Peptides against a protein of PDB entry 7AE7. Designs and how they scored, part 51

Target 1, 321 residues: chain A of PDB entry 7AE7
Amino acid sequence: KVYKDLREFLEVLEQEGQLIRVKEEVNPEPDIAAAGRAAANLGKNQPAVFFEKIKGYKYSVVTNVHGSWQNHALMLGLDKNTSTKDQFYELNRRWDKFPVPPNVVKREAAPCKENVIDKDINLFEILPLYRINEQDGGFYISKASVVTADPEYPDDFNKLNVGTYRIQVKDRDRVGIQALAMHDIAVQLEKAEAENKPLPIAITIGNNPLVTFMASTPVGYNQNEYEFVGALQDGVPMDIVKSDLYDHLYVPAGSEVVLEGHIIPRVRTVEGPFGEFPGSYSGARLQCEVKIDRITHRTNPIFENLYLGIPWTEIDYLMAL

## One batch from the design tools (peptide; made by RFdiffusion4, then SolubleMPNN)

Design b2_p13_3_s1 (from b2_p13_3, 7 letters changed)
Fold by OpenDDE base, seed 2:
Formats: structure tokens, sequence, C-alpha cells
Structure b2_p13_3_s1 (fold): chain B 321 residues (1-321), chain A 13 residues (1-13)
């Protein structure tokens, strides 16, 4: 089974008993995080948790999408009871199919383009934001696939980076992004900042689960994560679409939300703290700031966010691979 | 701050 988007994966998770649907209205805090912790306490077969109604917000949240070996098996289109060993074997077998180039679809064929917000941008209108951990210094977008290019080689598709970064919401149209020196985005940002230029960015939320997986998996600077997604789809290309603002940035065609904007050059603002691991908070640091200039989104977008709680966390599954 | 505005909205509900 290959998934075009998050929704197709959530349907399979639900069919396989790996999704809990919360139909009752919940408070963003503490209910989302509490329900995630409760799901983590269900043992080895941790389901995704889908919140249909969130008080004060228009749209839904899903958490813990990658939060079990069963969910991971299903992501690979395998039987949910496939052993960890066999999952790794299959992952490695498919990895050798790299590169599998993506299909570039027309704007009109991309679900992420169904709606556009290009003025009076307010992230709180499109994303049901909440504190993931009680002591978090703000609202985080913790499961985004962030698309950037090399500003020196913007048309080199092999240098197009799709990565997962810690993103704190700072304002209605601003986010802080943690670009560590070890991340490919930091290399690209350094080049842009050397010239005092903005770095174009697309922050994509609610993706094909293999996009999210690959965005969290370190690859070479000259390797495109989308070409690995096609490999992990057993040779089936994924669908990408050109961003609205930038000719050289491509986003997953099926993304629930795409935040297009730029990293402001040579600006650093306070970000954090964030509970990256149970009982461990990273301190506040000066981080990069992104201005959001345009949003595209699916109708009734689903905010996919990371579950952080009692081990095993969703991060543990994403990083254990 | 946006946090203050949201805290205000969460407390107003």
Amino acid sequence: as target 1 above (321 residues)
Amino acid sequence: SVNDELLAKSNAN
C-alpha cells in the first residue's frame, strides 16, 4: 500500500485499529497532551489519536501517527504485525531503490492548493495550537517537513532539503526555527545570511507518513528526501507541486498545510524552552525567525503534531530507524 | 504576545 497523503494513512490506521478517534470536544490544554500520554500508556500498540473537535479552534489535530511499530509497519504498507526485524529488512531493501524521482503535478491537481491565505495571516486560525508539554515556553509545530534550497544552487534538485526542525510559534505570522549547525538548513541559511538575503522556506504540515519519516532521517546534502520517499514506496514516485512563492521550492502535493515564507537574515529571537524528551527541557536559545508570507491548505486541514510524553515517545520511533 | 492573546482566549472560554 502506498499513501498519497496523511488522510489515506489515517484511514488505514483506523481500519487496522491503530487510530483512536476522539469525537468529544477537548480543551487544547491539557487534554491533547493528556490523551497522548494515555495512548502511550496502552503499551506496545500505541495508536494515533485524532481529535475531531478542539475548543476555540476550527480544525482537527492528530498525534502519535508514527508512535508504534504497528504504525511503522503500516506506513511501509506491510501487515501491522510485521516484526521489527522484517520491517528493517524491507526498509533496507527499498532504500536501495534510491533515487526514485517524484512526479511534479500541476497546481490544480495538488490538494494542498485548495485554499490560499495571502493577507492578514494568522496561524491560530489554521492550526489548533497548544502546548505539547506543560512547561513549554510556547506553541510548537513539531512534526513539520521544512523545505529549503541551496541559495547558490536553487535549481539543483539534489540540494533541495526536506527536514524536521523544532518550530515555535512567535506571532500570528512568525515562527522561530531551530537550525542547528549539523542540519542542512543551517548550511543553506549561512549562505543566505552571508549575502544578507532571506532564505526562502516552505513549512509543510500533515504529510504522507513517509515524507515525515524521511524529513526526520539524515541523508546527504546532495540527496533529495523525496527521491527516498519514492524508494520507500517500493519504486512508486511521490507527488510534489511547486510552491506558490518560489519557483525552486517543491512541496508534497497532499500536505494539509503549507506555510510559505522566508527566514529573516541575521535576526535571532528567543525560542524555548521545549520538552524534547520526558523530563528533559532544552533551555531558551536565540533562534532564527521565519516570516510567513502565504499559506496554502486543504479544506478542513488536519494539524499533525508530535506526541511527546512517557517513553516510548513518537520521537523514539522516528529516531530508532 | 500571541501567547498572551491565546492565554486570554483560553481563559475567556
Scores: peptide ipSAE 0.000, ipTM 0.311, DockQ to the pose 0.147
Fold by OpenDDE base, seed 5:
Structure b2_p13_3_s1 (fold): chain B 321 residues (1-321), chain A 13 residues (1-13)
Amino acid sequence: as target 1 above (321 residues)
Amino acid sequence: SVNDELLAKSNAN
């Protein structure tokens, strides 16, 4: 099975008994994190947790979407009881199908374009933000697929990068992003900053689960993650659409939320601390700052965020293969 | 600021 978006995947997770739906109103803190930990305590068959109602917010949250081997098997369109060995074998078999170029769909065909916010941007109105860990220095968007291009070669699709980075909310229209020197985004940012230019960015939230997987999987600088998604879909292309602000940035057509903006050149602000692993906090550091200039989103957008509670965490499954 | 938003939400609860 191939999934067009997060919603199709969540439907399958629910059908397979791999999603818990919380229908009662919850407090963003501590209830989301607490429920995630409770789900993780269910053992190896950890379900996703979908919160329908969050106090003080309009929209929903889902967490732990990739948080088990069963969920990982289902992501690959396999039986949920497929062994880790067989999942790995199938992943490798499909990997050899690279490249599978994506389909570029029209704007009117892309669900991520259903709604637009281009003024008075407030991230708190679109995302039910909460502290993932109790001691986090702020609210994090921890499961976004971040799209950037090479500013020297903006039309080279092979240099389009889709990566996962630590993103801290800084203000209503500002986020900090951790771009480490080993990341492709840092190479692209260095080129932009050398010219004192902004780096265009699209922060995409709530994607096809294979997009999220590939965004968390290191690939070559001249390899496009969307072409790997098509490979992992056993040769079925994924659907992408042009960003609204930038002709050279393409986002998943089915994204729940797309934050379009730019990294401010040569600006660094305090970011962190963040609990990357249970009991392990990274220190506060000076990191890049992104201004959000435009938001597109699906009607009733789902905020997909990473579960970081007790081992095995969702990140462990995303990085284990 | 994000802290102000957090405080506002905490006080509204």
Scores: peptide ipSAE 0.000, ipTM 0.314, DockQ to the pose 0.168
Fold by OpenDDE base, seed 3:
Structure b2_p13_3_s1 (fold): chain B 321 residues (1-321), chain A 13 residues (1-13)
Amino acid sequence: as target 1 above (321 residues)
Amino acid sequence: SVNDELLAKSNAN
C-alpha cells in the first residue's frame, strides 16, 4: 500500500488500532505531552495520538505517528505484525530500487496549495504550538521535512536536500533552525553566507510518512530523498509540486502546511534549551534565523509533531533503520 | 515576543 499524504496513513493507523483519537478539548499544556506519555506506557505497540480540539487553537495535532514497529510496518504498506527483521529486509530490498524519480504535479492538483497566506503571517493561527518538554525554552516544530538546494547548483535536482532539523518558533513569522555542520543544509548555508545571500527554504509539515522517514535518514549530498521515497514505495513515484516563491524548490504535494521563506544571512539568535532526549537538554546556543514569507496549507491542516517521552521515543524508531 | 507571552501563560497553568 502507498500513501499520498499523512491523512491516508492516519486512516490506516486508525483502522489497524494504531491511533487513539482524543475528541474532547485539551489544553496544549500539559495534556498533549501527558497523553503522549500515557500512549508510550502501552508498551511496544504504541499508537499515534490524534487531538481533534485544542484550547485556543483552530486546528488539530497528531503525535507519535512513527512511534512503534507496528506503525513502521504499516508505513511500508506491510502487515502491522511484520517482524523487525522482515521490515529491515524489505526496506533494504526496496532501497536498491533507487532512484525512482517523483512526479511533478500542477499547482491546482496539489492539496498543500488549497489555502495561501502571503501577508500578516502568524504561525500561531495555523499551528497549535505547545512545549514538548516542560523546560523547553520555546515552542518547537520537531518533525518538519525542510527543503533546501545548493545555491551554486540550484537546478541540480540531485542536490535538493530534504532534512529534519530542530526548529524553534521565535515570532509570528520567524523560526530558529539548528543547522549542524554534519547536515547538508549547513554546506548549502555556508555557500549562501559566503556571498551574503539568503538561503531559500521550504519547511513542510504533515507529510507522507515515508517523506518524514527519509528526511530523518542520512543520504549522500548528491542523492535526492524524494527518489528514495519512490524506492521505498516499491517503485511508485511520489508526487511533488513547485514551491510558490522559488522555481528550484519542490515540496510534497500532500503536505498539510508549507512554510516558505529564507534563512537570513550571517544572523544568529539565541535558540533553546530543548529536551532532545528524556532527562537531557541541549543548552541555549546561537542558531540561524528563518523569515517566513508565505504559507500554503490544506483546509483544516493537521500539525504533526514529534513525541518525546520515555525510551523508546518516536525519534528512536525514525533512526533505528 | 508572541512566543514569550504564550510561554508565560503556559507556565501560569
Scores: peptide ipSAE 0.000, ipTM 0.289, DockQ to the pose 0.254
Fold by OpenDDE base, seed 4:
Structure b2_p13_3_s1 (fold): chain B 321 residues (1-321), chain A 13 residues (1-13)
Amino acid sequence: as target 1 above (321 residues)
Amino acid sequence: SVNDELLAKSNAN
């Protein structure tokens, strides 16, 4: 099975008994983290946790989407009981199908374009934000697939980067992003900042699970993650759509939320602390700041966020394949 | 910031 979006995957997770639906209103803190920990304590078959109602927010949260080998098997469209070995075999077999170019769909066909916010942007109205860890210095978007391009080669699709970076919400329309030197985004940012230019960015939330997986998987600078998604879909192209602000940025057509904006050149603000896991995501640093200029989102958008309760964490599974 | 305001509310709970 191939998934067009997060919703199709969540439906399968629920059908397969790999999703817990919390129907009661929860407090963002500590209930989301507490429920995530409780789900993690269910053993090796950790389900996703879907929070339908969050006090003070309009929309839902889902966590631990990639939080088990069963969920990973289902992500690959395999039986949930597929062994880790067989998952690895299948992953490698499909990897060799790279590249599988994505389909560019029309704006009208892209669910991520159902709603537009281009004024009075307030991230808190769209995303039920909470502290993932009690010690976190703020609210994080920890499972976004961030789209950037090479500013010298904006039309080179092979240099289009889809990566996962920790993102701290700083204001209604501002986020801090951790762009480390080892990340492809840092190369692109360096080029932009050399000319004191903004770097165009699209922060995509709630994607096809293979997009999230590939965004968390290191690939070559001249390799497009969407073409790997198609490979991992066993040769079925994924659907992408042009961003609203930038002709050279493409986002997953099925994204729940797309934050379009720019990294402000040569501006650094305090970001963090964030939870010690993974170890690279620790401490407070001066990090880049993104201005959000436009939001597109599905009706009743689902905020997919990372679960970081206890080992094994969701990121351990994302990195283990 | 809105973040600070919500953090303050979260810490009060």
Scores: peptide ipSAE 0.000, ipTM 0.313, DockQ to the pose 0.259

Design b2_p13_3_s2 (from b2_p13_3, 7 letters changed)
Fold by OpenDDE base, seed 3:
Structure b2_p13_3_s2 (fold): chain B 321 residues (1-321), chain A 13 residues (1-13)
Amino acid sequence: as target 1 above (321 residues)
Amino acid sequence: SINDELLAKSNAN
């Protein structure tokens, strides 16, 4: 089975008993994090948790989407009881199908383009933001697939990078991003900053689960993550669409929310702390800052965010293969 | 602050 978007995957998770739906209104804090911890205590078959109503917000949150081997099997379109060994063999078999080029769809065919915000941008109107950990220095977007390109080779699709980075909300229209030297985005940013130019960026939230998986999986600088998504879909191309602001950036057609903007050149601001692992906080550091210039989103967008709880955490499953 | 805006929303409902 191939999924066009997050919603098709959530439907399958619910059908397979791998999603808990919370219908009652919850407080953003501490209820979202507490419910995630409770789900983690259900053992190895940890379900996704979908919050339909959040106090003070209009839209929903889903967590722990990749939080079990059952969810990982379903992501690959396998039986939920497929062994970890067989999942690994199937993943490797499909990996050898790289590259599978994506389909570029028209703007009118892309669900992520249903709504546009290009003035008075406020992230709090679109995303039900909350602290993931009690001691976090702010609100984090921890499961976004971030799209950037090489500013020297903007038309080279093989250098288009889709990665997962720690993103702290800094203002209504600003986020901090952790671009570590080991990440491809840091190479691209260095080139832009050498010329004192902004780096174009699209931060995509609520994707096809294989997009999120590939964005968390290191690949070569000259390898496109979308072409691996097609390989992991057993040779079925994924659908992408051109960003609204940039001709050289493509986003998943089915994204729930797309934040389009730029990394401000040679600006560093305080970011953190963040609880990356239970009982382990990374200290505050000077990090890059992104200005959000445009938002596109699906009607009633779902905010997918990372669950951080007792090991095994969702990040452990995303990084285990 | 971002925290003040969240608190204001949480108290308004």
Scores: peptide ipSAE 0.000, ipTM 0.318, DockQ to the pose 0.122
Fold by OpenDDE base, seed 5:
Structure b2_p13_3_s2 (fold): chain B 321 residues (1-321), chain A 13 residues (1-13)
Amino acid sequence: as target 1 above (321 residues)
Amino acid sequence: SINDELLAKSNAN
């Protein structure tokens, strides 16, 4: 089984008993985090949690999408009861199929392009933002696949980076991003900042689960994560679409939300604290700032966000591979 | 489907 988008995956999770629907209206805080923790307490078969109604918001939230070995097996299109060993075997077997180039689809064929916001941008109107942890210094987008390119080689598709980074919402149209020196985005940002130029960025939310997986998996600087997604789909290419603002940035065609913008050169603002792990907060630091210039989104976009409750957390599954 | 449900909710608002 191959998934075009998050929605197809959530449907399979639900069919397999790996998704809980919360149909009643919930408060963003503390109910989302509390329900995520409650789901994590169900043991090894931790389901995704889909919140249909968030008080004060228009759209839905889903958490813990990758939060179990069953969900991971299903992500690979395997039986949910596939052993961890067999999952790793299959993952490695498929990894050897790299590269599998993506299909570039037309704008009209990309669900992420159904709606456009290019004026009066307000992230709170599109994303049901909440504090993931009680002591977080703000609202985080913790499960985004962030697309950047090498500003020196913008047309080199192999240098297109899709990564997962800690993103704090700063304002209606601004986010802080943690770009550490070890990340490919930091290399690209350094090149842009050396010339005092903005770095183009697309922050994609609610993707094909293999995109999210690969964005969380370190690869070589000259390796494209989308080509690994195709490999992990056992040789089936994924669908990407050109960004609206930038010719050289491509986003998953099925993304729920795409935040297009730029990293402001040589600007650093306070970011954090964030509870990266239960009981562990990273301190406040000066981090990069992104201005959001355009949003594209599916009709009734689903905000996929990371569950960071009681171990095993969703991040543990994403990083254990 | 989740997609059908979400589309239905959009049309109801």
Scores: peptide ipSAE 0.144, ipTM 0.804, DockQ to the pose 0.029
Fold by OpenDDE base, seed 1:
Structure b2_p13_3_s2 (fold): chain B 321 residues (1-321), chain A 13 residues (1-13)
Amino acid sequence: as target 1 above (321 residues)
Amino acid sequence: SINDELLAKSNAN
């Protein structure tokens, strides 16, 4: 089975008993984190947790989408009871199908383009933001697939990078992003900053689960994560669409929310602390700042965010591969 | 920062 978007995957998770739906209105703090911790206590079959109603917000949150081996098996379109060994075997078999080029769809065919915000941008109106950990220095977007390109080779699709980075909300239309020197985004940013130019960026939230998986998986600088998604879909291409602001940036056609903007050149602002692991906080650092210039989103967008409660955390499953 | 203000509001709820 192949999924076009997060919603098709969440439907399967629910059908397979791997999603808990919370229909009652919850407080963003502490209820989202508390419910995530409670779900983690269910043992090996950790479900996704979908919050339909959040006090003070219009839209929904889902957490722990990749938070179990059952969810991972379902992501691969396998039986939820497929052994870890057989999942790895199938993953490796499909990996050899790389590259599988994506389909570029028209703007009108892309669900992520259903709604546009191009003025008076306020991230809090679109994303039900909350502290993931009690001692976090702010609100984090932790499962975004961030799209950037090489500013010297913007038309080279093989240099298009889709990665996962720590993102702190800094203002209504600004986020901090942790771009470490070892990340492909840092190489691209260095080239832009050398010319004192903004780096175009698209921060995509709520994707096909294989996009989120590949965005967390290191690949070569001249390899496109979308072509691996097609391989992991057993040779079925994924659908991508051009960003609205940039002809050279392609986003998943089914993204729940796309934050389009630019990394401000040669600006660094305080970011953190963030609880990356239970009881461990990464300290405050000077990080890059992104200005959000445009938002596109699906009607009633789902904010997919990482669960970091009790080991095994969702990040452990994403990094264990 | 707006984040600090919003955190303060989140803590007050």
Scores: peptide ipSAE 0.000, ipTM 0.294, DockQ to the pose 0.191
Fold by OpenDDE base, seed 4:
Structure b2_p13_3_s2 (fold): chain B 321 residues (1-321), chain A 13 residues (1-13)
Amino acid sequence: as target 1 above (321 residues)
Amino acid sequence: SINDELLAKSNAN
């Protein structure tokens, strides 16, 4: 099975008994994190947790989407009981199919374009934001696939980067992004900042699970994550669509939410603290700030966010393959 | 489907 979007994957997870639906209204804090912990305590077959109703918010949250080997098997379109060994074998077999170029779809065919917000942007109206950890210095978007390009080579599709970075919500239309020197985004940002130019960015939330997987998987600077997604789909291209603001940025056609904007050059603001687990998510730092200029989203967008409870976490699974 | 449920909820708001 190949998934066009998060919703198709969540449907399969639910059919396979790998998704718990919480139908009762929950408080963003502490109930989302508490329910995630409860799901983690169910053992090795940790389900995704879908929160239908969140107090004070209009839309839903899903967490722990990648939180088990069963979910990873299903992500690969395999039987949920496929062994980790066989998953690894299949992953490697498919990896050799790189590159599989994505299909560029028309704007009208892209579900992520169903709704547009281009004024009075308020992230809290679109995303049910909550503290993932009690000690977090703010609300985080922790499972976004962030799209950036090389500002010197904006038309070089091979340099288009889709990465996962911790993102703290700073204001209604501002987010802090952790762009570490080891990340491809940092190279691109350095080039932009050298000229005191904004770096175009698209922060995509709620994607095809293989997009999220590849965004969390280090690849070469001259390798496009979407072409790996096609490889991991066993040679089936994924669908991408041009961003609204930038001709050179492409986003997954099925994204639940796309935050389009720019990294403000040479601005650093306090980001964090974020929960110490995993160890890379620690401390307060001066980090980059993104201005959100436009939002596109599916009707009733699902906020996919990372579960960071007791190990094993989603990150552990995302890194284990 | 999740899609149908989500669409139904959208129409109810």
Scores: peptide ipSAE 0.000, ipTM 0.304, DockQ to the pose 0.029

Design b2_p13_3_s3 (from b2_p13_3, 7 letters changed)
Fold by OpenDDE base, seed 1:
Structure b2_p13_3_s3 (fold): chain B 321 residues (1-321), chain A 13 residues (1-13)
Amino acid sequence: as target 1 above (321 residues)
Amino acid sequence: SKNDELLAKSNAN
C-alpha cells in the first residue's frame, strides 16, 4: 500500500485502530497537548490523535501520526504488527531502489492548489496554532517538510532539499526557522546571503507520511528526498507539483498547506524557547526569518503537528529508523 | 537537465 497524501494515511490509521478522533470542540490550550499526553499513556500502541473542532479556529489538527511502531509499519504499507526488525529489513531492501523519480503533475491536478491566499496573509486563519509545550516562547510548526534549492544551481533537481526544521510563528506572515550550519538549507542560505538575495522557500504541512519521514532523514546534498520516497514506496513514484512563486521549487501534490515565501537575507530575530524534549527547553536564539508571500491549501486543511508529550516522542520514532 | 525533463513532463501531462 502507498499513500498519495496525509488523508489516505489517516484513513488507514483509523481503520487499523491507530487513530483517535476527538469530535468535541477543544480549547487549543491546554486540551490538544493534554489529549496527546493521555493518548501516549495508552501504552505501546500510541495512536494518532485527530481534533476535528478547535475553539477559535476553523480547521482541524492531527498529532502523533508517526508516534508508534504500528504507525511506522502502516506507513510502509505493512501489517501493523510487523516487528521493528522486519520493518528495518524492508526499509533497507527498498532503500536500494533509489533513485525513483517523482511524477510532476499539473497545477490543476494537485490537491494542495485547491485554495490560494495571496493577500492579507494570516497564518492564524489557516493553521490552528497552539503551544506544544506550556513554556514554549510561541507557536511552533514542528512537522513541516521545507523545500529549498541551491541558488547557484536552481535547475539541478538533485540539489533540491526537503528537510524538517524548527519553525516558530513570529507574526501573521512571518516565521522563524532554525537553519543550523550542518543542514543543507544553511549551505543554500549562505549562498543567497552572500549576494544579499532572498532564499526561495516552500514550507509544506500535512504530507504523505514517507515525505515527512524522508524530510527528517539526512541524505546527501546531491540526493533528492522525493526520489527516496519513491524507493520507500517500493518503486512507486510520488506526485509533486511546481510551486506557484518559483519554477525551481516542487512541493508534494497532496500537501494540506503550502507556505511559499523567502528567507529574508541577513536578518536574524529572536526565536524560542522550545521544549524539544520533555522538561528540556532549548534557549532563545537569533534565527532566520521567513516572509510568507503566498499560501496554497486543500479545502478544510489538516494541520499536522508534532507530539512531544511523553517519551517515546514522535521525534524518537522518526530518528530511530 | 533533469529539471527540464520534469518541466517538459509537467507541461505534457
Scores: peptide ipSAE 0.034, ipTM 0.562, DockQ to the pose 0.014; fails the geometry check
Fold by OpenDDE base, seed 3:
Structure b2_p13_3_s3 (fold): chain B 321 residues (1-321), chain A 13 residues (1-13)
Amino acid sequence: as target 1 above (321 residues)
Amino acid sequence: SKNDELLAKSNAN
């Protein structure tokens, strides 16, 4: 089975008994994190947790979408009881199908374009933000697929990068982003900052589960993550759409939320701390700052965010293959 | 507003 978006995957998770739906109104803190920990205590067959109602917010949250080997098997369109060995063999078999070029769809055909916000940007109106860990230095968007391009080669689709980065909410229309030197985004940012130019960026939230998987998987600088998504879909192309602000950036057509903006050149602000692993916090550091200039989103957008709890965590499943 | 309280909380840590 191939999934067009997060919603189709969540439907399958629910049908397979791999999603818990919380229908009662919850407090953002501590209830979301507490429910995630409770789900992790169910053993190795950890379900996703979908919160329909968040106190003081309009929209829903889902966590632990990739949080088990069963969920990972279903992501690949396999039986949920497929062994980790067989999942690994199937993933490697499909990997050899690279490249599978994506389909570029029209703006009118892309669900991520259903609603537009281009003034009075307020992230708190669109995303039910909460602290993932008790000691976090703020609200994090920890499961976004971030789209950037090479400023020297903006039209080279092979250099279009889709990556996962630590993102702290800094203001209504600003986020801090951790662009480490080992990430392709850091190479692209260095080129932009050399010219004192902004780096165009699209931060996409709530994607096809294979997009999220590939954004968390290191690939070559000249390899496009969308072409690997098509390979992992056993040769079925994924659908992408042009961003609204930038002709050279393409986003998943089915994204729940797209934050379009730019990294401000040569600006660094305090970011962190964040509990990246249970009992381990990365200290506060000076990191890049993103200005959000436009939001597009699906009607009733679902905020997909990372679950961090006792091992095995969701990040362990995203990085283990 | 709740949003201002949440923003203040995110910036104070």
Scores: peptide ipSAE 0.000, ipTM 0.284, DockQ to the pose 0.795
Fold by OpenDDE base, seed 2:
Structure b2_p13_3_s3 (fold): chain B 321 residues (1-321), chain A 13 residues (1-13)
Amino acid sequence: as target 1 above (321 residues)
Amino acid sequence: SKNDELLAKSNAN
């Protein structure tokens, strides 16, 4: 099976008994993180946790989407009981199909374009933000697929980068992003900052699970993650759409939320701490700052966020691959 | 606790 978006995957997870639906209103803190920890304590068969109602917010949260080998098998469209060995075999078999170019769909055909916010941007109105870990220095967006291009070669699709980065919410329309030197985004940012230019960015939230997977998987600088998604879909192209602000940035057509903006050149602000691993916090550091200039989103957008806190967290599965 | 309720719901599935 191939998934167009997060919603199709969540439907399958629910059908397969790999999603817990929390229908009662929860407090953002500590209930979301606590429920994630409770789900992690269920052992090897960890379900996703979908929160329908969050106090003080309009929209829903889902966590632990990639948080088990069963969920990983289902992501690949396999039986949930497929062995880890057979999952890796199938992953490797499909990897050899790279590149599978995506389909560029029209704006009118892209669910991520259903709603637009271009004035009085407030991230708290769109995303049910909470502290993932008890000691986090703020609210994090931890499962975003961040789209950037090479500013020297903006039309080179092979240099279009889709990566996962730590993003702290700084203000209503500002986020801090951790662009480490080892990441492709850092190369692109360095080029932009050399000219004192903003780097165009699209931060996409709530994607096809293979997009999130590939955004978390290191690939070559001249390899497009969307072309790997098509390979991992066994040769079925994924759907992308042009961003609203930038002709050279393409986002997943099915994204729940797209934050379009720019990295402010040569500006660094305090970011952190964040609990990246159970019992391990990265210290506060000066990081890049993104100004959000436009939001597009699906009606009733689902905020997909990472579950962290106990051994065999969602990140352990994402890194074990 | 909400955790116990979630655990109970997860074990019932």
Scores: peptide ipSAE 0.000, ipTM 0.295, DockQ to the pose 0.026
Fold by OpenDDE base, seed 4:
Structure b2_p13_3_s3 (fold): chain B 321 residues (1-321), chain A 13 residues (1-13)
Amino acid sequence: as target 1 above (321 residues)
Amino acid sequence: SKNDELLAKSNAN
């Protein structure tokens, strides 16, 4: 099976017994993290956890979408009981199909365009934000697929980058982004900042699970993650749509939320701390700041966020293959 | 889709 969006995947997860619905109202803190931990304690077959009602918020949260080998198998459209070996084999077989160019759909055909916010932007009205870890220095968007382009080659689709970065909410319309030198976004940002120009950005939340997977998977600077998504869909193109603000940025057509904006050139603000997970989660440091200029979102958008519990974490499954 | 309706209902309540 191929998924157009997160919702189709969540439907399959639920049908396969790999999604738990929390129907009672929860507190953003600590209940989301606590329920995630409780789900993680169910063993190796960890389900996604869908929180229908979050106190003080209008919309839902889903966590641990990629948090098991069963979920990973289902992401590949395989039987949930497919062995890790067979998943790896299938992943590699499909990888060789690269590139599979995406379909560019019309704006009116893209679910991510159902609603627009272009004034009085408040991220807290759209995303049920919470601290993932008790000691986090703020609210994080930890499972976004961030779209940027090379500012010198904006029309080179091969240089379009879709990556996963640590994003801290800073204000109603501002986020901090961790762009490390090892990330392709850092190369693009360096070019923009050399000219004191903003770097256009689209932060996409709640995607086709293979988009999220590929955004967390390192690829070459001249390789487009969407073309790998098509490969991993066994040759079925994914659907993308042009961003509203930028002709050269394309976002997944099915994204739950798209935050369009720009990285402010040569501005650094305190970001973190974010939970001490070995590798990517470091203490507070100066990081880039993004101004959000426009939001598009599906009706009743689902905030997909990373579950960070006791290892194995969701990130371990995203990086395991 | 039925899923969208269920999700919409969940978020609207």
Scores: peptide ipSAE 0.000, ipTM 0.288, DockQ to the pose 0.031

